# Ledger of designs, part 196: peptides against a protein of PDB entry 3PUK

Target 1, 227 residues: chain A of PDB entry 3PUK
Amino acid sequence: ERGLKSVVWRKIKTAVFDDCRKEGEWKIMLLDEFTTKLLSSCCKMTDLLEEGITVIENIYKNREPVRQMKALYFISPTPKSVDCFLRDFGSKSEKKYKAAYIYFTDFCPDSLFNKIKASCSKSIRRCKEINISFIPQESQVYTLDVPDAFYYCYSPDPSNASRKEVVMEAMAEQIVTVCATLDENPGVRYKSKPLDNASKLAQLVEKKLEDYYKIDEKGLIKGKTQS

## One batch from the design tools (peptide; made by RFdiffusion4, then SolubleMPNN)

Design b2_p25_3_s2 (from b2_p25_3, 17 letters changed)
Fold by OpenDDE base, seed 2:
Structure b2_p25_3_s2 (fold): chain B 227 residues (1-227), chain A 25 residues (1-25)
Amino acid sequence: as target 1 above (227 residues)
Amino acid sequence: SRKITLSVNTDTSLVLLPPQKKAYF
């Protein structure tokens, strides 16, 4: 039993692969940097084959069209990953694949979502958000993926304040996905000594937990976990 | 309930606990 890894895999299997499964159909799967790490942490290539994935491609790389196959995009809701998707489907003549299934690892901002709808709506068979924005390492261990988080959180430069806020929001969101994946709604304790980072992050986590558990992915309301 | 600990560094950490054990320091 893989503990957290198995939980994450089961979640991905249910939320992504089972959701877009079609009998006898194979798909090309497009991954970004985060989802590559995520899948590598909790599954094997053989597992993906069993889920109907024939080829895995990096979304950031130039790829040859395979117009007879549908593509499964399992990607982060970032401008970079979205832009790569848009290049694959942005014009009718330049479509690389037959159609797309898109699964975002977290909340996709309306600006990005609207950009996708405006240019590629007819090519999309699914577009969903799942709540897995962390990497399971051990049964009870996870890591986050927020670029330059350390730098901005601890930068003494006031010019980085806005970026620090963005990083804090991203970290808080990812922490909440851990809770969501584990079906936990905990309280938060923080320890902060030289900086207020822990306090700020704690507040963000608590707020996002509250927002998330108003209604979960299945429309269920969850109370605070008591044990 | 499950305890989750996030350690950013030696001076900054978060601990997710049951609500009855929530504290800030």
Scores: peptide ipSAE 0.019, ipTM 0.443, DockQ to the pose 0.061; fails the geometry check
Fold by OpenDDE base, seed 5:
Structure b2_p25_3_s2 (fold): chain B 227 residues (1-227), chain A 25 residues (1-25)
Amino acid sequence: as target 1 above (227 residues)
Amino acid sequence: SRKITLSVNTDTSLVLLPPQKKAYF
């Protein structure tokens, strides 16, 4: 059994770098906060160089145009990251790079996708979802990227109830990406005191796993993993 | 299947297990 970090890297290599690689071609890679953490957790700069990445840039920062090079956007499907991408390609006169390859870490809502399509579809060579929305810490340890999860999960303030649900939904989605990455369809065990947060999260995960594995990556039904 | 553990803190944890070991406690 392979360590989680190596599994994640292998999936990124296959789903992202191999997908857009051209012999002798170098790309600029744009990362957001999450994907910066993700790549830092599972690869080195030398690995990225081997995959044809010459420079890594932060999507949130102002950057000088490099109009002769194509850009690889490896970003989360959030309004913030999408808006930053649109600033790079939304205007024909202000196009920062030759073309774009976009790889989202998770499902991109139709609203965001349509926003991209309406603004700069001609500049986009690829737009894919790779379903890796977690950070591998150790061989079998991962963390989720859900802002203020602790605060909302344990907040006694009723005004935070709606946000708590949003947080749990996001966590459940990310857990499913772990399962998808590992090709697992597990059962779920939880322990929660004094609140029932873990129970709610477990139920969300199971429901989303059922939905996800109706059709696997090859269009086949995947049964529950037995070991 | 792989055992995957999510821990929010000491009070809340989620573990992914084979279906035969599915349990809530």
Scores: peptide ipSAE 0.028, ipTM 0.424, DockQ to the pose 0.086; fails the geometry check
Fold by OpenDDE base, seed 4:
Structure b2_p25_3_s2 (fold): chain B 227 residues (1-227), chain A 25 residues (1-25)
Amino acid sequence: as target 1 above (227 residues)
Amino acid sequence: SRKITLSVNTDTSLVLLPPQKKAYF
């Protein structure tokens, strides 16, 4: 009954904005390509203003320093986004902002996390993962952001088999974040033509759901959703 | 339980349903 967009926004509000809120404090928010699309899909600029965001900046673009303000980084855990953050706060350059709050949309690999810690840990006030790796389109529809998914999923070249599996894993993980966001543990239905990609993806999703809901984020066991 | 629909592309779709309504195509 609840729209996916509203659920996603409420999740972001709770996990990100409420977490870093400080009375009377305004922040600059840094977004990457994915989180720009994500926020655009589920909120308005006025909503962000109400959450204490004064301006939004693209993390990929050159930006002027605002050293008096703290920055809220809502970004995907990718090398590109992390590298941009490191340029803002890395030990090799003057930091662009007063401090950083970092919220990753999904699990940040240890390699990237350690790279951040090694370069600018003293500038970071928060660093959390919030498990939202999808774009809500409507009440029950979402899209994923997986690079080259079409190419590898439909490549007839056997040399691409390993990469296809990586893509499938990425998609499955993102689908699990949808379920986590909705607090749902559903069954999986698939339709695939001409290849059996959907079947393979469905199996991966089912397995990841089982793993996720053995022990959830709160250490609780959740059964299959009945409603 | 909530229905969730994923459209990977024109030829591949995934639907998350209540377990009792699980179906494969």
Scores: peptide ipSAE 0.028, ipTM 0.416, DockQ to the pose 0.099; fails the geometry check
Fold by OpenDDE base, seed 3:
Structure b2_p25_3_s2 (fold): chain B 227 residues (1-227), chain A 25 residues (1-25)
Amino acid sequence: as target 1 above (227 residues)
Amino acid sequence: SRKITLSVNTDTSLVLLPPQKKAYF
């Protein structure tokens, strides 16, 4: 059985590094909180050097311009990460880097995508979405990145019911990315007591798996791509 | 034969069983 960490790394290598590789060219890579954890879980710095990355920078931090080098942004499709990118390239006179390659870890909302398109189109060489929104822990274990998931799922306060649904939806989507990464459409079983959280989550996962593989069967390209 | 387990806590777990269907990308 293939280990989850190695599968994740191979997917990132193919979808991100191979996609923007240029012989003899080095890039600066920008990471956010999630992608820092993701890469730390499945590769080493030496692996990134082999892929043409000279240095890794935190997208949230202030950084000195390196205008002669292109930048690889491997980030989550969040307002915070997108805003940081826009600060790097929003002004032609103050670009941090020569050009940008952007790879989102999940579907980028239309609002964010349009914001990028309107502001920075000339600086972007690639803009693609991949489907890896989980952290591999071991061969058969992963963790999700959903803020306050535990709190809302088990909150006794009825006022949190709507937020619980949002959180559960996000969890289900991330589980589907695990299945996509493994190229599998599994059956879902659950054990739940005393609450119905597992049952609800299982239903959401089943539904999203159906939707995902219907799209795949039709041969449709998943996500947004801008050249 | 692949099986993956997600555990939220001691009382809530999901198990991904061997695939019913495999896609080819």
Scores: peptide ipSAE 0.035, ipTM 0.536, DockQ to the pose 0.094; fails the geometry check

Design b2_p25_3_s3 (from b2_p25_3, 14 letters changed)
Fold by OpenDDE base, seed 1:
Structure b2_p25_3_s3 (fold): chain B 227 residues (1-227), chain A 25 residues (1-25)
Amino acid sequence: as target 1 above (227 residues)
Amino acid sequence: SRKYTFSVNSDTNLVLLPPEKKAYL
């Protein structure tokens, strides 16, 4: 099936599971709120077992150490998720797992990356960004997860203007990750609505798509998809 | 041409439409 769910699963399999796979090795996988929803939308537990995952744990919960096993962290690049990771590996005496593989769903800010590097560099075997920050619903439908988006986008309070911009930026980034995952550079069009939110978001998405596809992975300019 | 629908929570929807075929005639 060429649905969005299948594409997302294939991307995760290639970028995450195949990247850290070792013969005969089972891993514990740590998920946050977003990646729990993401994996639930595009795979089954049996699929994860086939990829060498023995158990799934929530990164936010208190967990017993399993010091003989390596951990696969598939998490969002947020302070909350990073802080939970740091608690698992920040102290030599308190290491919960043998080693860590970290895969971020989106760009990890330098501040967070440096924090990880300073505290846990010796425990980390992989650290990559895979650029999947959306939840597939149907073949061509996906859901974005931006907290408080409604409140800031529709707030009449001018004091929220700066926060509205931040929210719009976050939404645009997530939309671009969908396009990147699908390997498409679509034209951005929207239906005119009374509110300018759709227009603003469209402009941000278009700009980010242009920036993203100026140079592809091979250093080539990728044109707009004409399909 | 594939259309993609983006939903932000339950309240905001964005539809990505394929680029307008330059009607070169």
Scores: peptide ipSAE 0.021, ipTM 0.491, DockQ to the pose 0.127; fails the geometry check
Fold by OpenDDE base, seed 2:
Structure b2_p25_3_s3 (fold): chain B 227 residues (1-227), chain A 25 residues (1-25)
Amino acid sequence: as target 1 above (227 residues)
Amino acid sequence: SRKYTFSVNSDTNLVLLPPEKKAYL
């Protein structure tokens, strides 16, 4: 069995690099916090060079323009990352790069997508969601990136209930990306003590798995994995 | 069959398992 890291890398290679590859073209790649960790977990700089990436930049930093080069944005669909992208392309006179390819690690909310479309549509050559929102650690081990997940999941403060739901949904989405990446549709079991967090998360995961495998990336229906 | 485990803490665990063949017979 192929290790999770290799599976993730192959997925990124196919979904991102192969998708936007042009012969002889080098790109600047923009990463956010999550995608920096993601790529660091499953590839080396030499691998990125082979994929036509000349330099990697942090999307959060105020970078100098390189107007002759196209940029590959591999980022999470968050307001922060999207806002940084918009600053790069928000005005015709202030474009930092020649054009943009955008690959989101997960579903981009319509609000963010519409904001991008309204402001930067002419600069975007590609926009795609690849559904990889986890960090591979080992062949069978992964981690999620949900800010303050622990705090909100176990906060006794009722005022955090709404945020807890958002966190739970985010975790469920990320778990589903693991299954999707591994091409598995597992059954979900859980243990809960004393809170119902695991039960709620399990229900969310189950629902999202069902929704995802109604129509996969290729438009195919997939049943539950048997083994 | 592969087993995936997500744990927020020691008291809340989510386990993802391929369905047993018996569940579909």
Scores: peptide ipSAE 0.016, ipTM 0.441, DockQ to the pose 0.070
Fold by OpenDDE base, seed 5:
Structure b2_p25_3_s3 (fold): chain B 227 residues (1-227), chain A 25 residues (1-25)
Amino acid sequence: as target 1 above (227 residues)
Amino acid sequence: SRKYTFSVNSDTNLVLLPPEKKAYL
């Protein structure tokens, strides 16, 4: 059995690099904050070189055009990252790269997808969701990327109730990506505490698991994992 | 079998993968 980091890397290699690989072709890879952490957690620069990546650039920074090279965008489906992508390709006359391959770490909302489609569809050679929204820390440990989760989950301020719901939904989505990455559809259990957060989160995870495993990445249906 | 334990704390959102096919929150 392979450690979580190895599993994550293998999935990225298959879903991203193998998907857009062309023999003899080098690409520039654009990363955001999350995917920088993600790749740093499970691979080395030498690994990326072997996959045809010549340089890595931060999507949030201003970058010089390299118009003769194609760009691989491995980014989270957030308004910020999408807006940065659109700055690279939104103008017909000022494309920073030859073409784009986009791989989102999770489900891209239709609003963002439509925004991309409307602005630069002709520049996009591939757009795919790969469903990895967590950071592997160790063989059996991973972390979620949900800022201020603790604050909102335990906030006594009623004004934070709506934000708490958003945070819990984000956590649930990321948990599902872990299950998907590990090819698991577990039963969800929770420990009761004074707060109902665990129960709410469990319900969200169960619901999202059900939705996800109607059709997985290969169009297959997976039942609940036993024990 | 894979056991998943989820914890929210002040420092991080942590998930553990112990040897049981269940997700624990």
Scores: peptide ipSAE 0.015, ipTM 0.418, DockQ to the pose 0.060; fails the geometry check
Fold by OpenDDE base, seed 3:
Structure b2_p25_3_s3 (fold): chain B 227 residues (1-227), chain A 25 residues (1-25)
Amino acid sequence: as target 1 above (227 residues)
Amino acid sequence: SRKYTFSVNSDTNLVLLPPEKKAYL
């Protein structure tokens, strides 16, 4: 079994590039902040070229139209990234690209999906959610990207309790994507103290793992991976 | 059981992916 980076790359290759590949066709790939870091962690530009990507563009930046080429959006399901996509295709007469393939790194909320559907449905050839919301660092090391995680998790101010919950949920969701990517359903263990963050996070991860494997594409309830 | 290590910082996100959902529009 290959290291985490290779597993992540293989997952992206299968779920994204193979899914939209057409022989002899080149695409422009649009990335946001997270997916830029994600791809940088697990592949090289030469790898992307082999997958039919001619150029990589930042979705947040103004870009010149390339109307003869299709675009591959590999982005996070955030309002900012979605809004940038909508700017590219919102005008019937001023589409930046020929068509769009959209791959979200996580679950896209219905509100965002409906917004896309209402304005740009005719331009979209594929819209897919994949479950990779982490950055692989080493074979068994990954990094979570949760804004202000440290602040809210370790804030002694009770007024931050609601935000702490949101952060914990986000962290748990990202950890589950690692497990899903690795096809693992581990028993979660934690060391508590001085704060209960580890315990709470463990509970959330366990719950999300259970939910994930109960409703997986194969309809399987995957047992716990042995240690 | 494999041991996995994770960290959280402002520059990197960890995302766990649910089963792939496909929508054709």
Scores: peptide ipSAE 0.019, ipTM 0.443, DockQ to the pose 0.273; fails the geometry check

Design b2_p25_3_s4 (from b2_p25_3, 12 letters changed)
Fold by OpenDDE base, seed 5:
Structure b2_p25_3_s4 (fold): chain B 227 residues (1-227), chain A 25 residues (1-25)
Amino acid sequence: as target 1 above (227 residues)
Amino acid sequence: SRSISFSVDTDTSRVLLPPQPKAYL
């Protein structure tokens, strides 16, 4: 009943917590809106304690410095979350934590990465991108985080066409992260009626799956998952 | 799943798949 949730947790444990774990060391973890939902969907606070997390804080809020502790930022690669991180480490006098480990839920654009490099590179012990951009609900169900998806996908106003394309691409990207998390490269199915949005989304997912599975981490080509 | 690690101190060459996302995260 919790198959997908357990898979997501295992992936986070491997990619994030195991990656920065040090015996006897506790960290403060900073979360944003998406990662709060993500962790809430697949783990409990007791699970995080076992992974060396003593306190969870909201990255968007002002926080008291804890300069003797390292911070684990598990955040989305957005300007808002990155700006909040930069406020924590951008000034020597205002440095809130001993050091930072950053784990992004997806690809971090070069513009944001360069901002981080220019401001606080010496405070960062690790910067890593993972590929989990969905919320598991049950064994076979997940949700996406695409603001205003309904509005733009079904807008009759042609002035929203460009934004509609961006939204559909975002949806496709998040669907691909599900496949990547499950180690699947499926055939894409859709029903196009009454609008062609489902067909377009399917095409986007198919293309992005092809790009993602050109090579794996070992340089091997992954074929389609047999149906 | 995908996992990519890099250093902020250097411009490390990295293989990024899929292409740069436009996702709302």
Scores: peptide ipSAE 0.014, ipTM 0.372, DockQ to the pose 0.039
Fold by OpenDDE base, seed 4:
Structure b2_p25_3_s4 (fold): chain B 227 residues (1-227), chain A 25 residues (1-25)
Amino acid sequence: as target 1 above (227 residues)
Amino acid sequence: SRSISFSVDTDTSRVLLPPQPKAYL
């Protein structure tokens, strides 16, 4: 009923495009691998044009400077993406764009944030986290981008136990971003058969939901959504 | 790499976690 793609787009529009909108201004948008997939899943190029994006560039690729235009970085909070940003603005004399707006898809570690702050704070007009770390596939279906998660979750090899925990943590975090996007703090339902992975994941999700809503953007505690 | 899909309940009161996530290569 909710139309997950529409909800995701609406959140991006509000949290990103509306946040940095300036009347009559066009921006270059920089995307990484994840955000390319994300936007492709929930909008069209025409939608981006309407939001003032003139062109989309891949942050990982070499790009020519467009010094008269501001850049909108919609990227994941990874060292790779951050390093690419820093290359664009790290040099005072050779910054690629007029200024930067940075919107991270998830929590940016303090280490990365401090690195950005120390290197090019003067070039940054905005730096925000929007907490969307999933890809909507259907109206009520999304995908998580966790490398080899399926393999490790269902590996019978006990040597993969530690890795399984890591991927489950990552999965749980991304599921929480879905809930955050939907503005819901739901109870979690799961099927325990054939393995207990769903139960474990559910517990992780519940824990992370509690943590998230304990310290949300407004500093409020949101109760669980009733079924 | 693999992507895993989940579904959201239509009423969004709960997140449904499948026992075996769907993997996409």
Scores: peptide ipSAE 0.015, ipTM 0.341, DockQ to the pose 0.066; fails the geometry check
Fold by OpenDDE base, seed 1:
Structure b2_p25_3_s4 (fold): chain B 227 residues (1-227), chain A 25 residues (1-25)
Amino acid sequence: as target 1 above (227 residues)
Amino acid sequence: SRSISFSVDTDTSRVLLPPQPKAYL
């Protein structure tokens, strides 16, 4: 009865673990704050062992080199996480691991991608984007990871208008990743009291859904999911 | 059609999904 959790796990298993699996090979997995929460929500350590992960480490922490093992980086496409990766592989003589597989939880901006290419391309065996930017809680419930969302959504200070828009965009993007994970293109319903925050968010979600499903990954148009 | 429901007036991080397709359960 895991529902959404099982779907998320299956997607991660297929998109990440199966993609880099090699017979008889164990990997060290590096996680950031978000992916730690994500995996904790949908799998157990025993599940990760079955996928060839021997140890999980925090990407933000200083770690001892394990130069004989390859590393699986499952991280968010943020400057902080990318910088930590670059520290692991930036020096030829001080590489912490044998090689890297990188899986981003969302679209990686070109600026960050180019930074990786410029410094560590020879150490990277795989770099892939997967679209999972939410935490499954129960069968039909997930949570978003948007810092200070409450503060900016309800701020009466007009100086926070710009940050409010950033928050709304981030929330909308994460909601769309749920739809992508479930292969759904639903309508959006919302409650708005009395502020228009819910309406604004709904509009952003609808727009992003349209963009996402204009042409799917197979080059096909996907209409709205039927009732 | 299926729909996603959310409420910004209570918890901005909580989203409720419609019943999932049988194929995913």
Scores: peptide ipSAE 0.020, ipTM 0.476, DockQ to the pose 0.054; fails the geometry check
Fold by OpenDDE base, seed 2:
Structure b2_p25_3_s4 (fold): chain B 227 residues (1-227), chain A 25 residues (1-25)
Amino acid sequence: as target 1 above (227 residues)
Amino acid sequence: SRSISFSVDTDTSRVLLPPQPKAYL
């Protein structure tokens, strides 16, 4: 068994592919940097073919229109990825694909969501948020995708304090997605040297876990996982 | 109780998960 990788794949299959599946229909899938890494970590191209994906495209690159096919956007809720999507559907020019299914790897800010709705709502068949913002490495090991996290967390420049908080929140959110994926509400332990970043992050994780498990994506309440 | 562990002092992206339940594997 692939452990965490298998769990992640199963979650993606259920939350994304099963959700937009239409028998006999093939889709073009658009990925960004994170989701490329994510899928590469937990599946193969053959797996994607079985899920009705015929072609994978990088959302950041210029692409030729394939107007007869629907597109599955599996992307991060970032301005960059959203802007690329909007270029496909939100311009005054002809849209690149027949329609779009959008699955965000985490919560999409209202500002971005509203921007999408205002520009191309008629082209969107699905727009959902899933809760997977990490990359599985091993059965019990994962990595986060937070650009410049190391720099800001360890920056001696006080001008970076605000960005450090943003980074900490992003990391905490992604850690919670791991717990949610594994259906866990664990205690949090950390190593901290010489800065208190680990303590701060731990507090954020614990708070976000509490918030998440008040009502999860299925409306379930879950207590703290027993040891 | 289960716990997750991480070392922010060296790598903020590296996290160790608690043992996964068999039901999820």
Scores: peptide ipSAE 0.020, ipTM 0.457, DockQ to the pose 0.055; fails the geometry check

